Peptides against a protein of PDB entry 5TUV. Designs and how they scored, part 4

Target 1, 107 residues: chain A of PDB entry 5TUV
Amino acid sequence: KEVIDRLRYLKAEIEDLELKERELDQQKLWLQQSIKNVMDDSINNRFSYVTHEDICNCFNGDTLLAIQAPSGTQLEVPIPEMGQNGQKKYQINLKSHSGPIHVLLIN
Target 2, 107 residues: chain B of PDB entry 5TUV
Amino acid sequence: AQECQNLEVERQRRLERIKQKQSQLQELILQQIAFKNLVQRNRHAEQQASRPPPPNSVIHLPFIIVNTSKKTVIDCSISNDKFEYLFNFDNTFEIHDDIEVLKRMGM

## One batch from the design tools (peptide; made by RFdiffusion4, then SolubleMPNN)

Design b1_p8_4_s1 (from b1_p8_4, 6 letters changed)
Fold by OpenDDE base, seed 4:
Structure b1_p8_4_s1 (fold): chain B 107 residues (1-107), chain C 107 residues (1-107), chain A 8 residues (1-8)
Amino acid sequence: as target 1 above (107 residues)
Amino acid sequence: as target 2 above (107 residues)
Amino acid sequence: SNIYYVLQ
């Protein structure tokens, strides 16, 4: 009886968890769409930027490159390998399909 | 007993997935809030200044930040249409997305 | 493997 009751309890709980998971999935989709809508708004897009000061306040002691590119731009970082000159290659490859890439040096 | 154990394992698995999804949802919420706060800040700042910031003084979203040592030599190759970039570093670097930057900014 | 990112 106890085992049967435990089984029933577990099955019922799992069913509830399935419902909860589906709810969260829907909420995620909704929120993702909401974020997209907010970012695509013309007014919001106009003001969707950070300043040099903002970046400098977030990082210190290093050279900083700010790379702005359209959504969907692909970034590739190859595994560092020895180059022809015997130096390891540290690389970033960027490819945009919808617009130009802009790079700023932040000191 | 074995069936109970199997269901308990499944229950725990689902609970963990739900926890992960809840965390991801919270992050999305924070991202949206951060973006809205950024927009409000910039809009207010431009209103106070009665002008937009200089074009090369701001970084529009989406963007990434690359930080490396001040001693790192950086070479960049750019396509004529500026759709493709190749960065070469003589040392290691770190990459940070705009979401992380907004978090660090306290947005 | 190479690391790939997509700007969002």
Scores: peptide ipSAE 0.439, ipTM 0.901, DockQ to the pose 0.923
Fold by OpenDDE base, seed 5:
Structure b1_p8_4_s1 (fold): chain B 107 residues (1-107), chain C 107 residues (1-107), chain A 8 residues (1-8)
Amino acid sequence: as target 1 above (107 residues)
Amino acid sequence: as target 2 above (107 residues)
Amino acid sequence: SNIYYVLQ
């Protein structure tokens, strides 16, 4: 009897958790759409940038590449493999489907 | 009973997922706030300067930052339409998205 | 496996 009651309780709780999870999923979708709308606004889009100074202040002493590309651009980092000279290959592959990619060197 | 234990494990799994989703939702909110702050900053700055920044001095969202040692040799191959980029590094690198950059900027 | 990202 006790086990049966516990089972019933747990099943009911799991159902409640499922409802909560779905609610959070919907909230996430709504917020993502909200962010997209804000970013796509003409005025916001005009001012949606950072400066070289901003980037330099975030990172110290390294070579910095800023890669600007359209939303949806795919970035792939293959597992490093040995090259012909015995050096590991460290690579980044970028593929855009909607526009050109722009690269800036920041020193 | 074993069935009770199984359901308790499932319950805990769902609770953890909910917790993760709540955290992700909070991060999205922070991202939106950071973006709005960025736009406000830039609008104010341009108003004070009475001109937009030079086109090559800013990085428009979305973007990523790749940082590597100053000694790292970087080779880049670009497709004719500039839709595909292949970067080769002779050493390790780090990748940071625009969201992380905005966080580091204190937006 | 390879690491993949999508710019948002």
Scores: peptide ipSAE 0.454, ipTM 0.901, DockQ to the pose 0.934
Fold by OpenDDE base, seed 1:
Structure b1_p8_4_s1 (fold): chain B 107 residues (1-107), chain C 107 residues (1-107), chain A 8 residues (1-8)
Amino acid sequence: as target 1 above (107 residues)
Amino acid sequence: as target 2 above (107 residues)
Amino acid sequence: SNIYYVLQ
């Protein structure tokens, strides 16, 4: 009887957790759409930028490249392979389908 | 008893997933707040300056930051339409997205 | 495998 009662309570709790998980999934979708709407707003889009100073304050001592590209741009970082000269190859491949890519040297 | 143990494991698994989803939701909220704060900052700054910043002085979202040593040699190949880029580095690099940058900026 | 990102 005790085991039966425990099973009953566990099943009920799992059912409640399933509902909670679905609620969180819906909230995530709603928030993601909200973020998209905010970012796509014409006024917000006009002011959606950072400065060179902003970037320099976040990083120091190294070479910094800023790569601005349209949403949906594909970025690939291949696994480093040994080059012909015995040096490992470190690469970034960018492919945009909706607009040009802009690169800035920050530091 | 075995069924009870199985359900307890399932309950714990669901609880952990819910916790993870709650954390992810909080991150999305912070992203939205950071973006709104960025827009507000820039609007205020441009109002005070009575002019927009020079085109090449800002980085528009979305963007990524590539961080590498000052000694790293970087080669870049660009397509005619600037839709495709190939970067070659002779050493390791780090990539940071705009979300992380906004966090570091304290937005 | 290769690392892939999509700018958002």
Scores: peptide ipSAE 0.447, ipTM 0.902, DockQ to the pose 0.935
Fold by OpenDDE base, seed 2:
Structure b1_p8_4_s1 (fold): chain B 107 residues (1-107), chain C 107 residues (1-107), chain A 8 residues (1-8)
Amino acid sequence: as target 1 above (107 residues)
Amino acid sequence: as target 2 above (107 residues)
Amino acid sequence: SNIYYVLQ
């Protein structure tokens, strides 16, 4: 009797949790679309940038590459493998489909 | 009963997923706030300067930052339309997205 | 696996 009641309770709770999870998934989609809309707004887009100073304040002591590319640009970092000369290959492959890529060197 | 124990495990699994999704939603909200703060900062700065910053002095979103040692040699191959880039490094590097940069900036 | 990122 007690076991049966516990099973019924747990099944009902799990069903409620499933509903909650679906609600959160929908909220995520809505929020992501909202962010996209805000960023794509003409006025916001005009001022959606950081400065060299901003970047330098965030990072110290290294060579910095700032790579600006359109949304949807694909970035691939292969697993480092030993090259022909015995040196490991460290690579970044970028592919844009909607516009040019711009690179700035910051030292 | 064994079934009761199985459902307890399932309940806990779902609770953890829900917690993670709630945290992710909060992060998205913070990202949107950070972006709005960035836009506001830049609008104010340009109003005070009475002009926009020079084109090559700023990095427009979306972007990534690649940092590596000052000693790292970087080679870059670029397509003629600048839609495809291949970077080669002789040592390790780190990649940071614009979201992380905005966080480090305190936006 | 390779690391993949899509700019957003």
Scores: peptide ipSAE 0.453, ipTM 0.898, DockQ to the pose 0.944

Design b1_p8_4_s2 (from b1_p8_4, 6 letters changed)
Fold by OpenDDE base, seed 5:
Structure b1_p8_4_s2 (fold): chain B 107 residues (1-107), chain C 107 residues (1-107), chain A 8 residues (1-8)
Amino acid sequence: as target 1 above (107 residues)
Amino acid sequence: as target 2 above (107 residues)
Amino acid sequence: GPLHFTLQ
């Protein structure tokens, strides 16, 4: 039947897609490690920064905070809840495990 | 017929996952390129200036940018060791990671 | 904008 042929075709295609997906997964892992290695290089690390000018050029004049924190720092943005004054709470929680956090006011 | 339909659904699911993974892989590639370009820019700039920038004039990776209205009141509670931060805003804010900033910079 | 910082 045509159905049997379709089943055979679909099974073969799915097997090919499985191989492709595994290839992509491996490539992702490789690239993530590559990025880490490049960023952890002593020379690259020395020059891994942006300026206040860089940031100002990217945004149009709101209050800008730059928060520099070590890799792995936990960031939490709770769902806004009503405060005692009847206003919603907008909050950011940061927790670092490997070093201090630095905050700069850009504008 | 039901088996054929099940396999077609599975095939479509895999195709969508592959598409998403391909997109994510491209973003990682662009991230690595952007970082390398940033490092090259900064090395060249410091060579021309014959000095590094002042420590508090630059933002080292990794970082995030928080932008909010100029009218927003921001309260920050900081641990003594600066490992933990709590930010409170009386209005909404946006968060942008360093990857997005590098993209906006054209790196 | 207005910023207030406190130590814990």
Scores: peptide ipSAE 0.144, ipTM 0.890, DockQ to the pose 0.042
Fold by OpenDDE base, seed 3:
Structure b1_p8_4_s2 (fold): chain B 107 residues (1-107), chain C 107 residues (1-107), chain A 8 residues (1-8)
Amino acid sequence: as target 1 above (107 residues)
Amino acid sequence: as target 2 above (107 residues)
Amino acid sequence: GPLHFTLQ
């Protein structure tokens, strides 16, 4: 029956898709490790920065804060809720465990 | 009939996951390329200038950019060691990671 | 825009 043939086809395709998904997972893992190695290189680390001009060219018309912090720094943006004066509170909470956080006002 | 329908649903789920993983992998590749281009740019610039940039004139990775209206009032509380930051905004803001910034820079 | 920083 047509249904039986469809079942066979679907089962075979799902097996192929499973293999493809595992391949992608492996590639992602390898690439992530490669990126980490490149970024952790002492020479690359020395030159891993952007300038004020770079940031200004990316954004226009708003106040811009650049927040530099060590890897692993926790960033929390709570859901906006009503404040004491009836105004919504918009917050960013940062907590670093391995080094200081630096904040630069760009404009 | 029901078995066929169940397998169709599973197939679609797997196809969607694969599509998402392919997109994520492409983003990682672009991230690595952008970082290498950034490093190369900065190395060349410092060689031409015969000096490194002033320490407070650059933003080192990893970083985030917070942009908000110029009318937004921002209050920041910081710990003595600069490990903890609390930002309060009286209006909405946007957060952009360093990856997005590098993309906007054309790296 | 106004920006205020305070030490804890």
Scores: peptide ipSAE 0.149, ipTM 0.891, DockQ to the pose 0.042
Fold by OpenDDE base, seed 1:
Structure b1_p8_4_s2 (fold): chain B 107 residues (1-107), chain C 107 residues (1-107), chain A 8 residues (1-8)
Amino acid sequence: as target 1 above (107 residues)
Amino acid sequence: as target 2 above (107 residues)
Amino acid sequence: GPLHFTLQ
């Protein structure tokens, strides 16, 4: 009897958790769409930028490249392999389908 | 008893997933807030200056930052239409997305 | 550091 009651309790709780998880999934989808709408707004888009100073304040002592590309641009970082000169190859491949890519050297 | 134990394990697993999803939602909220704060900052700055920034002085979203040692040699091959880029590095590098940059900026 | 760009 006690075991049966425990089983019923656990099953009911799991059902409640399942509902909660679905609620969170829906909230995530809604929020993602909201973010997209905010970023796609013409006024917001006009002011959606950072400065060289902003970037320099975030990073110190290294070479910094800023790569601006349209949403959906493909970015690939192949697994490092040995090159012909005996040096490992470290690469970034970028492919855009909707617009040009811009590269800026920050420092 | 064994059935109770199995359900308790499932319950705990669901609780952990819910916790993770709650954290992910919080991150999305912070991303949206950061973006709105960025837009507000830039709007205010341009109003005070009564002019937009020079085109080459800002990095528009979306973007990534590539961070590498100042000793790293970087070679870049660019297509004529600037739709395709191939970067070669002689050493390791780090990639940071615009979301992380906004976080580091304190937005 | 050294940065080289080439057009394809």
Scores: peptide ipSAE 0.145, ipTM 0.891, DockQ to the pose 0.040
Fold by OpenDDE base, seed 4:
Structure b1_p8_4_s2 (fold): chain B 107 residues (1-107), chain C 107 residues (1-107), chain A 8 residues (1-8)
Amino acid sequence: as target 1 above (107 residues)
Amino acid sequence: as target 2 above (107 residues)
Amino acid sequence: GPLHFTLQ
């Protein structure tokens, strides 16, 4: 009796959770599209930038490279391998398909 | 009893997924807010300056930031069309996306 | 820091 009641309760709760999950999925899709629309707006796009000062304020003491590339640009960081001199190689590979990549040295 | 246990496991799994989705949704909301705040800031700044910033003084979204020690030697090979970049570092580096930068900026 | 760029 107690088990049956617990089963009914759990099934009902799971059903409610399923509805909640679907709601969240739809909200995510809507918000993603909303963000895209906002970013693609001509006025917003014109002002969608950060400054050197902004970057410097976020990071201290290091060499900073800013890499601007179109969405969808492939970024690959291979597992470090030993170089010819026995030093580990640390690499970043970038490949864009829709436009040029621009690199700025911040400091 | 076993069915009850199975449903309790399923319930917990769904609750965790929902929690994760709620967190992801919140992040998207914050991204949208941060972007709007960035645009507003820049628009106001340009209005006050009565001119746009020089093209090479700003980093347009989307971008990434690579930071490494000032002692790190960086070698970059660039394709003619600037669609492909190969960075070689003699030491470790960190990569940060524009979303993280906006967060650090307090947007 | 030392940076080296090569165009290909």
Scores: peptide ipSAE 0.151, ipTM 0.891, DockQ to the pose 0.041; fails the geometry check

Design b1_p8_4_s3 (from b1_p8_4, 5 letters changed)
Fold by OpenDDE base, seed 1:
Structure b1_p8_4_s3 (fold): chain B 107 residues (1-107), chain C 107 residues (1-107), chain A 8 residues (1-8)
Amino acid sequence: as target 1 above (107 residues)
Amino acid sequence: as target 2 above (107 residues)
Amino acid sequence: GPIHYTLQ
């Protein structure tokens, strides 16, 4: 009897958790759409930028490249392999389909 | 008894997934807030200056930041239409997305 | 560090 009651309780709780998980999934989808709408707004888009100072304040002591590209641009970082000169190859491949890519040297 | 144990394991797994989803949802909320704060800052700054920033002084979203040593040699191959870029580094580098940058900026 | 650009 006690075991049966425990089983019933656990099953009911799991069903409740399933509903909660689905609720969170829906909330995530709605929030993602909301973020997209906010970012795509013409006024917000006009002011959606950072400055060189902003970047410099976030990072110190190294070379900083800023790469601005349209949404959907493909970014690939291949697994490092040995080059012809015996040096490992570290690379970034970028491919845009909707607009040009812009690169800025920050420091 | 074994069935109870199995359901308890399942319950715990679901609780952990829910916790993760709640955390992810919170991060999305923070991203939206950060973006709105960025837009507000820039709007205010341009109003005070009565002019937009120079075109090459700002980095528009979406963007990424590449961070590497000052000693790193970087070679960049660019297509004629600037739709394709190939970066070669002689050493390791770090990539940071615009979301992380906004976090570091305290937005 | 040095940065080199090549147009294709």
Scores: peptide ipSAE 0.199, ipTM 0.892, DockQ to the pose 0.040
Fold by OpenDDE base, seed 3:
Parts: sequence; C-alpha cells; structure tokens
Structure b1_p8_4_s3 (fold): chain B 107 residues (1-107), chain C 107 residues (1-107), chain A 8 residues (1-8)
Amino acid sequence: as target 1 above (107 residues)
Amino acid sequence: as target 2 above (107 residues)
Amino acid sequence: GPIHYTLQ
C-alpha cells in the first residue's frame, strides 16, 4: 500500500536526519572550543579590543555605553514594569564574579 | 494514517532543528574570522604607531553596547568593587553584543 | 541625555 511505502521512506529519512544532527552538534562543539582557544591566547587577548571610533562608526545619533566585563558576568534585563512614579522601568542588572566591570561613555 | 502523520511532523521538526544548527555553525565561523581580523588589524596599527593605545581609549572583549536616545536619562549604581552595576533608563534601549559590533565593523 | 553615577 502507498501508506506502507510512505512509512518506510519516512523512517529511513528520519534516521538519516538524526545522523546529520549529531554531526552538526559535534562540529559546533569543536568550533566553540577552537574559538575559545584562539581568544584565550595571550597575544590574541592583548589585541582583542575595539576603539571609540569603531563604535561611533557602527552607531549614530544616540548615547552609546560600552560595558566591558569578564566572561561569565550575569546580565539581566527585566521586563519593563511600572515604576514608583507611574513610569515604566527600563533596567540592566550586571553582576560579575571574577573581576570588575568597566563602563565607557562613547558619545 | 495517523502514524504517517506523526512521522511527518517529526521529520519536519528535525529538519527545522538542522537548519537552525547549520545557521548557528555559520555564525560561529564568522565570529572566529572576525576576531582574527580584529587582532590582525590592531596588531598592525600598534606596530605603525609604535605604542599601544591609551588604556581608557579602547574597549576590550567581551563587551556589550547599550544604545539609547540622547534624551534618555540614565542612572547608574555601582558597587565599591565595581562587580555590581544597576542601570536605570527612563526610556527604551537596545543592547548589541561584541559579535554584532564586529559584523558592523566589517571584520 | 544626562548620566548619573552613584557609588554604593
């Protein structure tokens, strides 16, 4: 029956897709580790920065804050809620555990 | 048949996950390339200048950029050790990670 | 816009 043939085809395809997904997962893990190694290299780390000019070229007309923090710093942006004076609250909460946070005003 | 429908749903779900994972993998590759290009640029620039940039003139990775209107009032509370930051905005803001910034820079 | 900092 046509249904039986379709079932067989679908089962075989799903099996192939499972293999493909596992392959992609492994590739992702490998690449993530590679990126980490490159970024952790002492020489690369020394030159891993952008300038004020770089940021200004990417954005225009607004206030720009650059927040530099150690990896693993927790960033929380609560859903806006009404504040004490009836205005919505827009917040960013930062918590670092491994080092200080540095904030720069770009413009 | 119900079984056939179930398998087709599963097949479609797996296809979508694979598509997403392929996209994520491409992004990781671009991140690595962008980072290497950034390092190369900065290394060359410092060699030409014969000195490193002033410490407060650059933004070291990892960082985020907060973009808001110039009319936005920003209040920042900082802990003594600079490990905790609380930002309050009276209007909306946008957050951009360092990856996006590097993309905009053309790295 | 103005930015205000407060040390804790």
Scores: peptide ipSAE 0.211, ipTM 0.892, DockQ to the pose 0.043
Fold by OpenDDE base, seed 4:
Structure b1_p8_4_s3 (fold): chain B 107 residues (1-107), chain C 107 residues (1-107), chain A 8 residues (1-8)
Amino acid sequence: as target 1 above (107 residues)
Amino acid sequence: as target 2 above (107 residues)
Amino acid sequence: GPIHYTLQ
């Protein structure tokens, strides 16, 4: 009766949702590839930068480190541990496999 | 019926996944737009200046920003090939990716 | 704040 009708409705809706989800998955893949292509374009790559002023406008009053590294560079932030002097250790570990890392200090 | 309840749970699960995927897709779209706007801005700026910025005055994508107090002592150990970096901080820090920076810049 | 650099 009502239960059977509800089951049929739900099954049909789930089928539609499955199609929608697959559509979104494909759109994501397409867009990701599009972004990659745009960023890898020689002209776009030449102009793919921000300035010190840009960064300073985004962040106020602190010490700022700008770390430029190739895609795929590993970044590790260990859980803070107690140091030898009883102070917590705050660390960033960076490892690049495809190119050098460049660091800029912005005050 | 139990089957009806199970399907309703599944439907809700799929709806939430779709919503999340839609949000992620929108973020990707915004990233692409932001990048294109950045490139356009820089291209125009360099045309007006009739020269590119000095190499050490800009931060090329991809990058991250580390934000910490001006009172924070930072110790940086660098490998000979500059492929590996170890940062030690005596206090907390924040990390921001280039995507977030572009958002804050209004790109 | 002070920043210290070391090469390995």
Scores: peptide ipSAE 0.206, ipTM 0.892, DockQ to the pose 0.041
Fold by OpenDDE base, seed 5:
Structure b1_p8_4_s3 (fold): chain B 107 residues (1-107), chain C 107 residues (1-107), chain A 8 residues (1-8)
Amino acid sequence: as target 1 above (107 residues)
Amino acid sequence: as target 2 above (107 residues)
Amino acid sequence: GPIHYTLQ
């Protein structure tokens, strides 16, 4: 009886958890859409930027590249391989489908 | 019973997924707040300055930041239409998205 | 470090 009761309890709890997970999935979807709508607003879009100073305050001592690319731009970082000169190859591949990519040197 | 143990494992798995999704949802909320704060800051700053910033002095969202040593040699190959970029580094680099930058900015 | 750009 104890095992049977535990099984019934667990099955019922799992059903409740399934409902909770679906609720969270829906909330995530709605929030993602909300963020998109806020960012796509004409006024918000006009002011959706950071300055060189902002970036410099976030990082120190290194070379900083800012790569501005349209939403949906594909970013690939291949696994480092040995190059012809015996050095490891470190690469970033970017591909945009909706507009040009802009690169700025920050420091 | 084996069935009871299996359901216990499944229950725990679902609980962990729910916890992760709750955390992810919270991050999205923070992202939206950070973006709104950024827009508000920039609007106020431009009003006080009575002019927009120069176009090449700001980085529009979405963007990424590439951080590497000052000694790193960077080679960039760009397509004619600037839709494709290939970056080659002779050393390691770090990538930071705009979301992380906004967090570091305290937005 | 130095940064080089090449058009494809």
Scores: peptide ipSAE 0.205, ipTM 0.890, DockQ to the pose 0.043

Design b1_p8_4_s4 (from b1_p8_4, 5 letters changed)
Fold by OpenDDE base, seed 4:
Structure b1_p8_4_s4 (fold): chain B 107 residues (1-107), chain C 107 residues (1-107), chain A 8 residues (1-8)
Amino acid sequence: as target 1 above (107 residues)
Amino acid sequence: as target 2 above (107 residues)
Amino acid sequence: SDLFFTLQ
């Protein structure tokens, strides 16, 4: 009886969890679209930027590259391999499909 | 008994997925809030200054930040249309997206 | 594996 009762309980709970998961999925999609709409708004887009000071305040005294590119731009970081000079290669490959990439050096 | 065990495993799996989705939803909410705060900050700042910032003094979203040592030598090759970039570093680097930057800014 | 990122 205990096993049967546990089975019934678990099945009912799983059904409730399925409903909850679908609710969360819908909320995620809605929020993603909301964010996109907010960011694509002409007024918001005009003011959607950070300054050099903002970036410098977020990081220490390292060399900083700010790379601005269109949404959907692909970034690839290959696994470091040994170069011809015996040095590991550290690379970033960027590919945009919808517009140019802009790079700023921040020191 | 075996079915009960299987359902308990399934229940736990679903609970973990739901927890992850709830966390992801929270992140999206925070992203939207951060973006709105950024826009408000910039609007207010430009109103006070009575002018927009110089075009090359700001980084427009979306962007990424590459962080590397001051000693790191960076080589960059760019396509003619600036749609493709290849960065070579002689040492390690870190990549941070705009969402993380906004978080660090306290937006 | 290679790290891939897509700007959003």
Scores: peptide ipSAE 0.245, ipTM 0.895, DockQ to the pose 0.943
Fold by OpenDDE base, seed 2:
Structure b1_p8_4_s4 (fold): chain B 107 residues (1-107), chain C 107 residues (1-107), chain A 8 residues (1-8)
Amino acid sequence: as target 1 above (107 residues)
Amino acid sequence: as target 2 above (107 residues)
Amino acid sequence: SDLFFTLQ
């Protein structure tokens, strides 16, 4: 009776939610492609940069390294482990496949 | 009934996922807007200066920022083609992507 | 585990 009606209602709602979720997934893919297209545009690419001042204004008091690398560059940060001298090892590994990496010391 | 309760739990789970995906879409939209604003800013700046900024004064997207204490010792090994980098730190560091930087810039 | 990231 009422339980059966409630079950039917819930099943129908869940089905609608499944459709909504798939719609959002497609929208995400579309938007990601749109962003890529905008960034890959020749004119936009020419002006797709930040200045030394921009970075300095975003961060205070520490040493800042700016690392520019092509899209698709792999970044690895291993779990810190104790070194041979009893000090912890903190490391970043970068590997680019499409172009050189450029590093700037900001401060 | 137990089945009704199970479906209600599933409904809630799906609603939360949908909410998260909607938020992620909004973030992507904001990223695109921030990028467009960055490009516009730089175009206007270069028009007023009548020349592009010095090459080493800017960093092109995509990039990351590594933040560490001024006392941190940083060692860097670079491949000949500059496609591979190995950074060693004697203390902790933070990594920030270009998206976060644009947010901090107010783009 | 190790942190892995791909620049976009």
Scores: peptide ipSAE 0.224, ipTM 0.891, DockQ to the pose 0.947
Fold by OpenDDE base, seed 3:
Structure b1_p8_4_s4 (fold): chain B 107 residues (1-107), chain C 107 residues (1-107), chain A 8 residues (1-8)
Amino acid sequence: as target 1 above (107 residues)
Amino acid sequence: as target 2 above (107 residues)
Amino acid sequence: SDLFFTLQ
């Protein structure tokens, strides 16, 4: 029957897709660890920076703030709500647990 | 049959997850390449200059860039240890991570 | 744009 054949085909394909998804999960974990190792290297860490010029070349016509903080720093952007004076509140909350946060005005 | 329809829905769900994971994996690969290129660039630049850049002239990873209009008024409250920051904007803003910046830089 | 900082 056509239905029976379709069921068999779909079940076999789903099984193959499950294997593919697990393969991708493993590849992701491996690559994430590789990136971490490269970034944590002392020499690489010393040169892991961008310049003001780099940032200015990426953005034009706006005010740019660069916020450098340790990995794991919590960032919260609340849903905009009306403030006390009738204007919407747009804000960013930052909380670091392992080191200071540094803010630079680029332009 | 209803069973065929259920399996087809399941298949489509898995296909979409796989597509997303493949995209994420590609982004991780590009991230690692970009970081290595950044390190190489900076190392060469410092060798040519025979000195490291001034401390406040560069932005170390990890960082974020906040982009807002030149007309936006920004108020920042900070803790004494600089572990907590509260930014208030009178207008909308955009946040860009260091990965996106490296992409824009062509790394 | 004006940028203001305050210590807590």
Scores: peptide ipSAE 0.147, ipTM 0.890, DockQ to the pose 0.042
Fold by OpenDDE base, seed 5:
Structure b1_p8_4_s4 (fold): chain B 107 residues (1-107), chain C 107 residues (1-107), chain A 8 residues (1-8)
Amino acid sequence: as target 1 above (107 residues)
Amino acid sequence: as target 2 above (107 residues)
Amino acid sequence: SDLFFTLQ
């Protein structure tokens, strides 16, 4: 029957797609590890930086905070709420678990 | 049949996930390329200058950039160990990760 | 809900 054949075909196709998705997942993991290895290399790490000029060229004349923190640092941006003075609260919460956080003001 | 339609929806869902994962892989590749280009640039620049840049003149990866108006008042509370930071802004801000910065730099 | 990120 046509419907039965279509069902069989769709099920088989979905199975193939599952295999493809798993392949992509493995590729992602491999690539992520590759990136980590490249970044953790002592020479690469030494030169893993941007300058104030780099940052200024990327943004217009606003106040810029550069926050450098270890990988894995948690960043939280709470939903803005009304403060005690009636002003909305705009906040950033940072929590590092492996090292200090460094902040630079760029203007 | 209803079952056939359900499987077709499932197939489409999986196809979209696969497409998204393919795009994510492409982004990771570009990130790695950008990083390598950054390292090469900095290494060459330091060789030409015959010295490293001053410590506080560069931002080491990983980092984020917080962009806000020049009129925005920023308050910062820091933990004793400098592992936790609380930033308070009296106005809106934007957050950009190092990946986006490297993109804007054309790396 | 709150927005959370992790530095990579």
Scores: peptide ipSAE 0.245, ipTM 0.894, DockQ to the pose 0.945

